Peptides against a protein of PDB entry 3C2G. Designs and how they scored, part 124

Target 1, 209 residues: chain A of PDB entry 3C2G
Amino acid sequence: IRTFDLLGLLLHDSDAIDGFVRSDGVGAITTVVQYPNNDLIRAGCKLLLQVSDAKALAKTPLENILPFLLRLIEIHPDDEVIYSGTGFLSNVVAHKQHVKDIAIRSNAIFLLHTIISKYPRLDELTDAPKRNRVCEIICNCLRTLNNFLMMWIPTPNGETKTAGPNEKQQVCKFIEIDILKKLMSCLSCEGMDTPGLLELRSTILRSFI

## One batch from the design tools (peptide; made by RFdiffusion4, then SolubleMPNN)

Design b2_p24_7_s1 (from b2_p24_7, 11 letters changed)
Fold by OpenDDE base, seed 3:
Structure b2_p24_7_s1 (fold): chain B 209 residues (1-209), chain A 24 residues (1-24)
Amino acid sequence: as target 1 above (209 residues)
Amino acid sequence: YAERQRERLEREREEALREYLAKL
């Protein structure tokens, strides 16, 4: 805990973050959050989120880290852990094909659907802080999905990766009316990453139309 | 005023998309 708090105070500089990541800092956090301490898990996942956009992550082996994080956010009851974990996932898969492939092989598409499905509709949440946190989690999941779908969009050169049949079936669950209603509810939340959700809309249109 | 009109138009487009995707 105290070490992560100290690291969180020191890692305001992008070069310091890259230095931490190059020193296997993500692996170190992942090792520490394996202990059954919720405060430690929360602090560790928050720190993962803080370093999740680091350029050095493109050179970090995530084969063991990412499946662990996916299992953590699958089972952990704390929305702060889910928020941080889905935020990390969203950022780490961005522009990194190999990381997308690891996530997909680790059942990430289905997990994202499971997470979104776990939460009530945002219109049923009267508590604004809770509603906003749930919206952020859903947005992180949908942004991650967008990053996956972009792999299967036809390029002008005709070179397109094809989704496997299982991946396609899992992706088709996101066009369910319940998921689309949650997407719409997120677009109506103040202070949310509306541009990212609009990008997802464009990607869905290109993927299914 | 213009921002609220853009937001409304965006909601209407998203609703139309939702209705379209729900038929696929």
Scores: peptide ipSAE 0.021, ipTM 0.399, DockQ to the pose 0.017
Fold by OpenDDE base, seed 5:
Structure b2_p24_7_s1 (fold): chain B 209 residues (1-209), chain A 24 residues (1-24)
Amino acid sequence: as target 1 above (209 residues)
Amino acid sequence: YAERQRERLEREREEALREYLAKL
């Protein structure tokens, strides 16, 4: 706990963050959060979020780290763990095809659907801190989904990856009526990433129309 | 029966998607 809080205070500079990541800091965090301590897991996942945009992550193998984090989010009913973990996921898959492939093989699409499915509509949440945290989680899920869908959209040169039949089936779950109703409830949430939602809209139009 | 239920569910998804995309 105190070690991760101290590291979080030291990692305000991009060179310090990159130095930590180059020293296998992400692997060190994932080793520590394997212990069954909720406060340690929260602090470790928060630190992962803080370093998730580091340039040094492009050279860090995530084959063991990412499946572990996805499993951690799946088994922990903790909004702070889910927030930090989905934030990490959304940052590490951005602009990195190999990381997207690891996440998809690790059942990330289904996990994102499960996360959105377990939360109520935002308009049903009266507690503002809880509503805001759920809004942030859903935004992280949507940003990650957008990053996955973009792989299967033809580029101007006509090149594209083809989604496998399993990936296509998992993606089709996001256009289920109950999921779409929850996503529509995000439009009424103050502080929602409106640019991110507009980008996702554009991606959905290109993927399903 | 199963085919008519599939077609109904497909229409409901398309309508919900159109509504979602119009609100965004």
Scores: peptide ipSAE 0.023, ipTM 0.528, DockQ to the pose 0.013
Fold by OpenDDE base, seed 4:
Structure b2_p24_7_s1 (fold): chain B 209 residues (1-209), chain A 24 residues (1-24)
Amino acid sequence: as target 1 above (209 residues)
Amino acid sequence: YAERQRERLEREREEALREYLAKL
């Protein structure tokens, strides 16, 4: 715990973060978060989030890391773990086709739907910190979904990957009325990634219309 | 009956999507 907190305090510059990642820091964290200690899991997932945009991650194999993290998020009811894990997922899939493919094969689309589905509507949350955290989680899920959908959008100059029938079915769950209502509620939250939600809108339009 | 229910659910999804996209 304290070691991860200390590492988090030291990893404020991009070079230190990149150095940590190059030293298999992500693998080290994933090893440590296998211990059944909630505080350790929280701290480790937070540290994963902090390093999730590191340039060195482009050279880091994620084939073992992503399935593990996705499973951790699936089984762990803790909002802080889910926040950090979905944030990590969102960042690592960005601009990385191979990482998107790993995540999708690891049932990420369904998991993201499950995460969004399990949370109450934001209007039902009276506690502002809780509401904000839930909104951040949903936004992380949506940003990740956006990154997946972008793979299947026809580009004028590129081979469009076709979504498999299962992937298409899983994606179609995000256009369920209850999901869409939760997405709209996130747009009404102050300090949210409104640009990211607008990008998702554009992506949904291009994917489903 | 089941087919009409599917068509209704599909329309409700399309309407919800349109509403969502209009509010975004």
Scores: peptide ipSAE 0.020, ipTM 0.464, DockQ to the pose 0.014
Fold by OpenDDE base, seed 2:
Structure b2_p24_7_s1 (fold): chain B 209 residues (1-209), chain A 24 residues (1-24)
Amino acid sequence: as target 1 above (209 residues)
Amino acid sequence: YAERQRERLEREREEALREYLAKL
């Protein structure tokens, strides 16, 4: 716990973050969060989120990290772990086809649907901190979904990766009325990644229409 | 019967998607 907080306090600039990641810092965190300590898991996932946009992650093998993190999010009911883990996932899959493929093979699409499905509508949440966290989690899931859908949109250069039948079926769950209502509720929240949600809208249109 | 249920579910999904996209 204190070690991750101290590390988070040392990782204020992109060079320090990149240095940590190049030193297998992500692997070190994932090793530490394997211990059954909720506070340690929370702190470790938060640190993962803090380093999730590091350029050095493009050179980091995520084949062992992503399946572990996805499983951790699946089994851990803690909103802070889910927030940090979905935020990490969203950032690491961005512009990285190989990372998207690892995540998809690790059942990320279904997990993201499950995460969105388990939360109530934001209008049912009276506690503002809880509502904001739930909104952030849903936004992280949606941003990740956007990153997956973008792989299957035809580029002008004619190279389109085709979604497998399983991936297509899993993605089709995100257009369920309940899911779409939760997405709409997130757009009504202040401080949300409105550009990212608008990008997802465009991506959904291009993928399903 | 199963085909008509699939077509109904597909229409409901398309309509929900259109409503979602119109409210965005």
Scores: peptide ipSAE 0.020, ipTM 0.491, DockQ to the pose 0.014

Design b2_p24_7_s2 (from b2_p24_7, 15 letters changed)
Fold by OpenDDE base, seed 5:
Parts: structure tokens; C-alpha cells; sequence
Structure b2_p24_7_s2 (fold): chain B 209 residues (1-209), chain A 24 residues (1-24)
């Protein structure tokens, strides 16, 4: 715990973050969060979120790390862990096709739907900190989905990846009325990535037209 | 922390969007 907090204080510089990641710091965190200690898991996932934008992650093998994190955020009851984990996922898949491919093979699309589905409607949450945290989790999931959908949209040069039939079926679940209502509720939350949510809405429309 | 992280994510998304728009 204290070590992760200390590391979090040192990791304000991008070169320090990159140095930590190059030294297998992500692997070290994932090893520690395998222990059944919720405080360690929370602190470790928060540190993962802090380093999730590191350029060195483009050269880091994630084949073992990413599936583990996906299983953690599937089962863990703590919203702080889910927030940190979905935040890490959304950042780490950005601009990294190989990481997107690992995530998709690890059933990430279905997991994102499951995570969004398990939370109540934001209008049912009277506690503002809880409501904001749930909204941030949903936004992290939807941002991750946008990063996946963008692979299957034709570029002006005519190059596109084709979604497999299973991926297409999993994506179709995000047009369910409950998911759409949650997306719309996140657009009404202050301090959210409203531009990113609007981009996702556009991406969804382009994927289904 | 959360504000700077959101600003970094936003900046990376905006740089990504720029690279995407440059690829378009």
C-alpha cells in the first residue's frame, strides 16, 4: 500500500512513468494485486491508472497482464477498483492495435456491456460521489468501446478491419435501451468527457448505418 | 489528480483525433 502511494507521488513526470513501465512496473503491480487484499488491489489499480498513458506501454507485453485485469474488473465489488481498471483499459487500448486485439480476444466487449449493465440508472443514485463514480466507470467503458468500434469504420483510403460475427453481435448489445439511457445520463453529468461520449454516439451511428 | 488525468486523456484523445484527421 505505502509503496504504491509513494510511487504515485513520484510518477508526476512522464519520463519517470516511462522508466517505471520499462522496468516492468506494470508486471510488478499486477503481481502484487493477485494477493487477496482489497487495499493492495485498490492501491495497485490506482497506480495502473496513473501509468496507463505511458508511451513505454507500446513496447510492453500485455498478453498476460490485460486478461488478468479484465477478470479482476469482472468480479471485484469495489467501484474504485472498477474505475481504475476500466480507466487503465481505456487508455492502454488507445492507439495500440495489438492491445485492442488482446482485449477483444479476452472478451472485453462483452465485459464492458456487463459492467455498464450492473449499475443502476444515475437518476436512482442520490449520493453524488457514488453517482459521479458510476458515471466515470460507464464513461471509461464507453470510451473503450469507441476505441474498438473505430477499427471497423472505413477510412478514406478504403482500409478497414472487418469485425467478426461474434464481435458484431456483442457490439449490437450496446444499442439496448438500458445502455442508451445510461449513455444519455452520462452526457448530463458535469465534468465528464462529453466530447468523447458524443464521438462514441457518432461512432455507434456510423457502425450501424 | 483526476483533473490532470482527464486533461491528459483529453490531450491524448485530441492528439489521436488529430492523427486520425491527418490520416483522413
Amino acid sequence: as target 1 above (209 residues)
Amino acid sequence: YAKRQRERIKKEQEEARKKYLELL
Scores: peptide ipSAE 0.025, ipTM 0.533, DockQ to the pose 0.033
Fold by OpenDDE base, seed 1:
Structure b2_p24_7_s2 (fold): chain B 209 residues (1-209), chain A 24 residues (1-24)
Amino acid sequence: as target 1 above (209 residues)
Amino acid sequence: YAKRQRERIKKEQEEARKKYLELL
């Protein structure tokens, strides 16, 4: 725990973050969060989120790390772990086709739907800190979904990868009225990624036309 | 932390949007 907090204090510089990732820092964190200690898991997932934008992640083997993290955020009850894990996922798949493919093979699309579905409507949350955290988690999931859908949009100038029948079926779950209402509620939250949510709305429309 | 992440995400989104507009 104290080691992760200390590392989080040292990781203010992009070169230090990149150096940590090149030294298999993500693998080291993943090993430590396998212990059944909630404080350790929370601190480790927070540190993963802090390094999730590192350029060195493009060269890091994620074949074992990413499926483990997906399983963790599927079952863990702590919203701080879910926030950090979904934040990591959304950043690590950005601009990395091979990482998107690992996530999709690891049932990430279905998991994103499961995570969004387990939270109540934002209007049912009276506690502002809890409501904001839930909104941030939903935004992380939806941003990750957008990154997947963008692979399957026909471009005028290239062979677009077509979504398989299973992926199409999983994507169709995100047009459920409950999911759409949660998306619209997140657009009304102050300080959220409104441009990213509007992009997702456009991406969904283009994926179903 | 949250401010720097927002600024990085915003920059990455602006770069992705720029690349997307160059592909249209």
Scores: peptide ipSAE 0.022, ipTM 0.507, DockQ to the pose 0.030; fails the geometry check
Fold by OpenDDE base, seed 2:
Order: sequence, then structure tokens, then C-alpha cells
Structure b2_p24_7_s2 (fold): chain B 209 residues (1-209), chain A 24 residues (1-24)
Amino acid sequence: as target 1 above (209 residues)
Amino acid sequence: YAKRQRERIKKEQEEARKKYLELL
């Protein structure tokens, strides 16, 4: 715990973060969070989130790390772990096709739907910190989905990946009324990535039209 | 986190806007 807090305090600049990631820091955190200690898992996932935008992650083998993290955020009851894990996932798949492919093969699309579905509507949450955390988790999931959907949108350069039939079916679950209501509720929350959610809305429309 | 997220989101939006303008 204190070691991750200390590491988090040392990782203030992009070069230090990149240095940590190049030194297999993500693998080291992933090894430590395999221990059944919730405080350690929380601290480790928070540190993962802090380094999740590192350029060095494009060269990091994530074939073992991503499936593990996906299983962790599937089962872990702590919203702080889910927040950090979904935030890491959203960041690490951004602009990295091979990382998107690993996540998709690891059933990430369905998992994102499961995570969004398990939370109540934001209007049912009276506690503002809890409501904000749930909104952030949903936003992280939806941002991750946007990163996947963008692969299948026609670009002017004519190179489009086609979504497989399973991926298409899993994506279709995000047009459920409950999911759309949660998206709209997140758009109404202050301090949220409203432009990113609007981009997702546009991306969804372009994927189904 | 929140500052870097905002900077990333801004950059992704600028890149998405650039791509969208190249489509238009």
C-alpha cells in the first residue's frame, strides 16, 4: 500500500511514468494485486490508472495483463477497483489496435455491458460521492466501447475492420433502453466527459445506421 | 488523473474533429 502511494507520488511526469512502464511496472503491479488483499488491490489498480496513458504501454505485452484485469473488474465488489480498472482499460486500448484486439478476445465488450448493468440508475443514488463514482465507471465503460466501435467505422482511406458477428451482437446490447438511460444520466452529471459521451452517442448512431 | 484525462480527451476530440473535418 505505502509503496504504491510512494510510487504514485514519484510518477508526476510523463517520463517517469514511461520509465516505470518500460521497466515492467504494469506487470509488477499486476503481480502484487494477485494477492487477496483488498487494500493492496485498490492501491495497485489506482496506480495502474495513473500510468494508463503511458506511451510505453504500446510496447508492453498486455496478453496476460488485460485478461487478468478484466477478470478482476468482473468479480471485485469495490467500486474504487472497478473505477480504476475500467479507467485503465479505457486508456490502454486508446489508439492501440493490438490492445483492442486482446481486450475484445477477452470478452471485454460483454463485460462492459455487465458492469454498466449492475449499477442502479444515477437518480436512485442519494449519496453524491457514490453517484459520481458510478457515473465515472459508466463513463469509463462507454469510453472503452467508443474506442472499440471506432475500429468499425468507415474511414475515408477505405481501410475498415469489420466487426465479427459476436462483437456485433454484444454491441447491440448497448442500445438497450436501460443502457441509453444510464448514458443520458451521465451526460447530466457535472465534471463528466460530456464531449466523449457525445462522441460515443455519434459513434453508436454511425455504427447502427 | 483528472488533468491528464482532460488533456487526453481534448487531444482525442481534436483528432476526432480533424478526422471529421477531413470527411467533410
Scores: peptide ipSAE 0.024, ipTM 0.512, DockQ to the pose 0.028; fails the geometry check
Fold by OpenDDE base, seed 3:
Structure b2_p24_7_s2 (fold): chain B 209 residues (1-209), chain A 24 residues (1-24)
Amino acid sequence: as target 1 above (209 residues)
Amino acid sequence: YAKRQRERIKKEQEEARKKYLELL
């Protein structure tokens, strides 16, 4: 815990973050959060989120790290862990085809649906901080999905990766009326990235047309 | 963090939009 808090205080600079990631800092965090301590897991996942935009992650082997994180966010009850983990996932798959491929092979699409489905409707949440946190988690999941869907959008050159039949079936679950209602509810939340959610909505619609 | 995250998301959106406009 104290080590992650100290690291979080030192990692304000982008070069320091990139240096930490180049030194296998993500592997070190994931090793430490394997201990059954919720405060340690929360602090570690928060630190993962803080470094999730590092350029050095493009050269980091994530084959063992990403499946572990996916299993953690599947089972962990703490919304702060889910927020940090889904935020890390959304960020790490960005512009990294090989990381997207690892995530997809690790059942990430189905997991994103499971996470969104686990939460109540935002209109049922009277507590504004809780509602906003749930909205942020849903937005992280949906942003991650957008990053996957963008791989299968045709390119002018006809070179499109085709989604496998299983991936296509898993993506089809996101057009369920419950998921669409949750997306629409997130668009109505104050302080959310409404443009990003509108883009996702457009990408989802285009992936099914 | 929040600024860098927004800048990256914006860059992702711009690259995605560029690829989409190339389709049209």
Scores: peptide ipSAE 0.026, ipTM 0.512, DockQ to the pose 0.026

Design b2_p24_7_s3 (from b2_p24_7, 13 letters changed)
Fold by OpenDDE base, seed 2:
Order: C-alpha cells, then sequence, then structure tokens
Structure b2_p24_7_s3 (fold): chain B 209 residues (1-209), chain A 24 residues (1-24)
C-alpha cells in the first residue's frame, strides 16, 4: 500500500512514468495485486490507472496483464478497483489494435456491459461522491466500448475489420435502453469527458442505424 | 457536399435519439 502511494507520488512526470513502465512496472503491480489484500488491490489498480497513458505501454506485452485485470474487475465489487481498472482498460486500448484484440478475446465487451448494468441510474444516487464514481466508471466503460466500435466502422478507404459474430452480439447489448439512458445520464454529469461520450453516441448511431 | 450532408443526417439522428430517451 504505502509503496504504491509513494510510487504514485514519484510518477508525476511523464518520463518517470515511462521509465517505470519500461522497467516492467505494470507487471510488478499485477504480481503484487495477486495477493488477497483489498487495500493492496485498490492501491495497485490506482497506480495502474496513473500509468495507463504512458507511451511505453505501446511496447509492453499486455497478453497476461489484461486478462488478469479484467478478471480482477469481474470478481471485485469495489468501486475504486472498478474505476481504476476500467480507466486503465480505456486508456490502454486507445489507438492500439492489438490491445483491443486482447481485451475482446478476454471477454471485455461483456464485462463492460455487466459493469454498466449493475449500477443504478445516476439520478437515483443522492450521495455525490458515489454518483461521481459511478458516472466515471460508466464513462470508462463507454469510452472503451467506443474504442472497440471504431474498429468496425467503415473507413473512407473501404478497409474495415469485420466484427466476429460473438463480438457483434455482445456489442448489440449496448444499444439496450438502459445502457443508452446511462450514456445520456453521464452526459448530464459535471466534469465528465463530454466530447468522448458524444463521440460514442455518434459511433453507436453509425454502427446500429 | 456529401460529407456535410452525412453529418447533418447524423446530428438529426442524434437529436431524435435524445428526444426518444427523454420520453422514457
Amino acid sequence: as target 1 above (209 residues)
Amino acid sequence: YAERQRQRIQEEQEKELEKFLELL
């Protein structure tokens, strides 16, 4: 715990973050969070989130890391773990086709749907900190979904990756009225990535209409 | 011209979806 907090305090500089990631820091965190300690898991996932935009991650093998993280999010009910883990996922899949493929093979689409589905509507949450965390989690899930959907949208050059039948079926769940309502509720939240959510809305429409 | 037309259609579809979701 304190070690991750101390590491997080040292990782304010992008070069320091890249140095940590190049030194297999992500693998080190994932090794440490395998211990059944909730505080350690929370701290480790938070540190993963802090390094999730590092340029060095493009050179980091994620084949073992992503399945582990997805499983951790699946089994851990802690909103802070889910927030950090979905934030990490959202950042690492961005602009990285191979990482998207690992995540999808690791059942990420279904997991993201499950995460969004388990949370109440934001209007039902009276506690502002809880509402904000839930909104952030949903936004992380939806941003990750956008990154997946974009792979299957026709480019002007006529090259499209075709979604497999299973991926297509899993993605179709995100046009459920409940999910769409949660997307719209996130757009009404202050401090959210409104441009990213609007992009997702546009991407959904292009994918399903 | 075609790209601006696609964008307008998309914006219209987005507004229609928003209105639909507000009615639910």
Scores: peptide ipSAE 0.020, ipTM 0.460, DockQ to the pose 0.017; fails the geometry check
Fold by OpenDDE base, seed 1:
Structure b2_p24_7_s3 (fold): chain B 209 residues (1-209), chain A 24 residues (1-24)
Amino acid sequence: as target 1 above (209 residues)
Amino acid sequence: YAERQRQRIQEEQEKELEKFLELL
């Protein structure tokens, strides 16, 4: 715990973050968060989020790390763990086809649906800090989903990967009326990633029409 | 009967998707 807090205070520049990641810092965090301590898991997942945009992650093997994190989010339904873990997922899959493939094979699409499904509508949340945290989690899920959908959009100039029947079935769950209502409720939140929502709109149109 | 029910559910999902896309 204290070590992760201290590391989070030292990782203010991109070179220090890249140095930590090159030294297998992500693997070290994932080893430590295997212990059944909620405070340790929260601190470790927060540190993962802080390093999740590091350039050095493009050279880091994620085959063992990413399935472990997805399982951690599944079994520890803590909002702070889910926020940090979905934030990490959304950042590491960005522009990395091989990482997207690992996430999808590790049931990430179904997990994202499960996460959105478990939260109430934002209009039912009276506590502003809780509502904002839930909104951020849903945004992380949507950004990750957008990154997956983009793989299956036909491009005029390239071989497009086709979604398998299982992936297509999992993605179709995001157009359920309950899910769509929760997504619409996020549009009313201040500080939403409006560019990210517009990108998702464009991606949905190209994927479902 | 089951096929017509699946079609109605799909049509409702498509309409709710259209409404969502209009709000974005």
Scores: peptide ipSAE 0.026, ipTM 0.599, DockQ to the pose 0.014
Fold by OpenDDE base, seed 4:
Structure b2_p24_7_s3 (fold): chain B 209 residues (1-209), chain A 24 residues (1-24)
Amino acid sequence: as target 1 above (209 residues)
Amino acid sequence: YAERQRQRIQEEQEKELEKFLELL
């Protein structure tokens, strides 16, 4: 635990983060979070989040890492793990088609729906820290979804990946009224990535209309 | 008794992990 906290303290520099990632630091963290220690899992997932935007991740194979992380998020009820893991997922899939494909094959779309669905409405949460954390998780999920949906939107250049029938069915769950209400509730939260949520709203409209 | 055993196992796993991180 303390070592991850110390690593997290050292990883304030982008070059240090990139160096850590180049040294298979993500693989190391993934090995570590296999231990059934919740505090360690929290710390490891937090560190994953901290390195999730590193440039070196573009050269890091994620074929073994992503499925594991997705499974960890699926089975772990801890909001801090879910926050960090969904944040990691959102960042690593950004601008990386191959990573999106790995995530989708690893049932990420369904998982994201499940995560959003399990949380109460934000208006039902009286505890502000909890409400904010839940909102952040939902935003991470929705931002990840946006990154997936964008693959299937026709570009002016005619290159559109077609979603498979299963992917299409999974994505259709995000137009459920409860998901849309949660999206709208997140848009009403102060300090949230409102631009990203508005982008998702636009992407949903373009994907389903 | 069982809780202290779990705590010891956890501390041992943390130490092994710390050693593993020192090797990285």
Scores: peptide ipSAE 0.020, ipTM 0.444, DockQ to the pose 0.025
Fold by OpenDDE base, seed 5:
Structure b2_p24_7_s3 (fold): chain B 209 residues (1-209), chain A 24 residues (1-24)
Amino acid sequence: as target 1 above (209 residues)
Amino acid sequence: YAERQRQRIQEEQEKELEKFLELL
């Protein structure tokens, strides 16, 4: 716990973050959060979020890390773990096709659907800190989903990856009316990532037209 | 069989896209 908080205070510089990642810092965190301690898991996932945009992650093998993190988010009903974990996921899949492939094979699409499904509509949340945290989680899920959908959109060069039948079926669950109503409830919150929702709308239109 | 399955999937996608556009 204290070690992760101290590391988080030291990792304000991009070179320090990259140095930590190059030293297998992500693997070290994932080893420590295997212990069944909720405070340790929260602190470790928060530190993962803090290093999730590091350039050195492009050279880090995530084949063992991502499945572990996805399983951690699946089994922990903790908003702070889910926030940090979905934030990490959304950052590490950005611009990295191989990482997107690992996440999809590790059932990330279904997990994101499950995460969105378990939360009430934001208009039903009276507690502002809770509402804001749920909003941030939903935004992380939407950004990750958008990054997956973009793989299957034809590029100007005519190159595209074709989604498998199972991947298509999993993605179709996000455009179900009940999920969409829940996502649209986020627009009722001040400071919402409205640009992220509009980006997802554009990506859906390009994927299904 | 495969063509009819593709057509049903497309019709389902178009229907869910229409619902999405009605919400936005």
Scores: peptide ipSAE 0.025, ipTM 0.559, DockQ to the pose 0.013

Design b2_p24_7_s4 (from b2_p24_7, 12 letters changed)
Fold by OpenDDE base, seed 5:
Structure b2_p24_7_s4 (fold): chain B 209 residues (1-209), chain A 24 residues (1-24)
Amino acid sequence: as target 1 above (209 residues)
Amino acid sequence: SAELQRKRIQEEREKKLKEYLELL
């Protein structure tokens, strides 16, 4: 625990973060968070979030790391773990086709749906810190989903991957009435990434219509 | 024809999807 907090303080510049990642720091964190200690898991996931935009991650194999993190988010009810984990996911899939493919094969689309489904409408949350954290989690999920769908948007050059029937079915779950009601409640909530939600809408339309 | 019916069903699904997404 204290070691991760200390590392988080020391990793304040891009060169230090890249040095940590090149030394298999992400693998080290994922090894430590396998122990059944909630405080250690929280600290480790927070450190993952802090290094999630590191340039050195482009050369880091995530085939074992990413499926583990997705399972951790799936089984752990802790909002801080889910926040850090979805934040990590949203950053590592950005502009990285191979990482998107690993995440999708690891059932990430369905996991994002599950995460949104477990939380109430934002307008039903009276506690401001809780509401803000849930808002951030939903924004991370929507950004990640948008990044996945962008792979299947037709480009002017005609070269696009086609979403498989399973992926299309998983995306269609986001238009279920209960999910739509929750997403509608986000549009009126302070701190919601409304531009991001509108971008996701546009991306879904361009991918499937 | 069965093909024309499949096309109509697909167009209706796309229309419904568009209507749902316009609410978001």
Scores: peptide ipSAE 0.027, ipTM 0.456, DockQ to the pose 0.012
Fold by OpenDDE base, seed 4:
Structure b2_p24_7_s4 (fold): chain B 209 residues (1-209), chain A 24 residues (1-24)
Amino acid sequence: as target 1 above (209 residues)
Amino acid sequence: SAELQRKRIQEEREKKLKEYLELL
């Protein structure tokens, strides 16, 4: 715990973050968060989030890290872990096709659906801190989903990957009425990334039409 | 038939998607 806090305090700039990542810092965190200690898991996942946009991650093998993290956020009920984990996921898949593929193979689409399904509508959350945290989680999920869907959108000049039948079926779950209601509830949330939601809308439209 | 059922499910999904997109 204290070590992660200290590391978080030392990672003030991109160069330090990159240095940590190049030194297999992500692997080190992943090793430590395997211990069933909630505080340690929280701290570790928070640190993962802090380094999740590091340029050095492009050179870091994530084949073992991502499945583990996805499993962690699947089984862990802690909003802070889910926040950090989905934040990490959303950042690492951005602009990285190979990372998207790893995540998808690791059932990330379904996991995102599960996460969104778990939380109530934002308008049902009266506790502002909780609502804000849930909003952030949903935003992370939506951004991640958008990044996945973008792979399957036909581009005029590019070879488009075709989603497999399983992936298509998983994506189709996001247009279930209960999910749609939850997504709609995000539009009324003050802390919601409305542009991101609109981007997802556009991406969904392009994916299904 | 199973085919008709699949078609109906798809049409319902498309309808829901359209409704969603109209609300956004």
Scores: peptide ipSAE 0.026, ipTM 0.501, DockQ to the pose 0.013
Fold by OpenDDE base, seed 3:
Structure b2_p24_7_s4 (fold): chain B 209 residues (1-209), chain A 24 residues (1-24)
Amino acid sequence: as target 1 above (209 residues)
Amino acid sequence: SAELQRKRIQEEREKKLKEYLELL
């Protein structure tokens, strides 16, 4: 715990973060969070979130790291771990087609649906800190989903990939009425990524209507 | 025709989806 907190305090500039990532720091954290210690897992996932936008990640192999993290956030009960893990996922897939492909092959679309499905509607959460954290988790999931869907939207100047039949089936789960009701409940929360939710709505409309 | 019925079902699904996304 204290070591990760100290590392987080030392990684304040982009050059130090890039240096850590180039030295296989993400792999090192991933090794440490395999131990059955919830405090260590929480601290390690928080550090992953802190380095998740590093430029050096574009050159980092994630084939062994990303599937492990996806399994962790699928089963772990702690919202702080889910927050950090979904935040890492949303940042690491941004602008990196090869990472999107790894995530999709590792069942990330279905996992995002599973995460949203396990939480109640935000209007049912009376505790404001808990409600805000759940809202942030849902936002991370939505931003990740948006990044996947954008690959399949025709652009005037870009190579358009087509979603496979399995990916299409997994995406169709997000337009179920129960999921949409949960997403609508997020719009009433203070600090919600309302722009991100509106962007996803636009992306879904362009993809399926 | 079976084709016309499939088209009507699809149009109704798209309409409902649009209504839900406008509320979102």
Scores: peptide ipSAE 0.023, ipTM 0.464, DockQ to the pose 0.012
Fold by OpenDDE base, seed 1:
Structure b2_p24_7_s4 (fold): chain B 209 residues (1-209), chain A 24 residues (1-24)
Amino acid sequence: as target 1 above (209 residues)
Amino acid sequence: SAELQRKRIQEEREKKLKEYLELL
């Protein structure tokens, strides 16, 4: 815990973060968060979020790390772990086809649906800190989903990947009425990434309508 | 038929999606 807090304080610049990542810092964190200590898991996942946009991650194998993190998010009901983990996921899949493929094979689309499904509608949350945290989690999920869907829309060059039947089925769960109601509740949330929702809307229209 | 039922479910989902997207 204290070590992760100290690292979080020291890793305030991109060069230090890249140095940490190049030294297998992500692997070190994932090793430590395997211990059944919630405070340690929270601190480790927060540190993962802090390094999730590091340039050095492009050279870091995520085949073992990402499935582990997804499983951790799946089994931990902790909002802080889910926030940090979905934040990490959204950042590492950005502009990285290989990482998207690892995430999708690791059932990430279904996990995102599960996460959104477990939280109440934002309009039902009266506690502002809780509502804001849930909003951030949903934003992370939606950004990640958008990044996945972007693989299956035509490029200007006419190149397109086709989503497999399983992926299509998983994505179709996001158009269930209860999910749509939850997504609609995000529009009224203070701090919601409205541009991100509009981007996702555009991507969904291009992909499925 | 099971196929007709699947089609109807899909059409209803697409309708709901369209309604949602119009409200965004």
Scores: peptide ipSAE 0.027, ipTM 0.492, DockQ to the pose 0.013

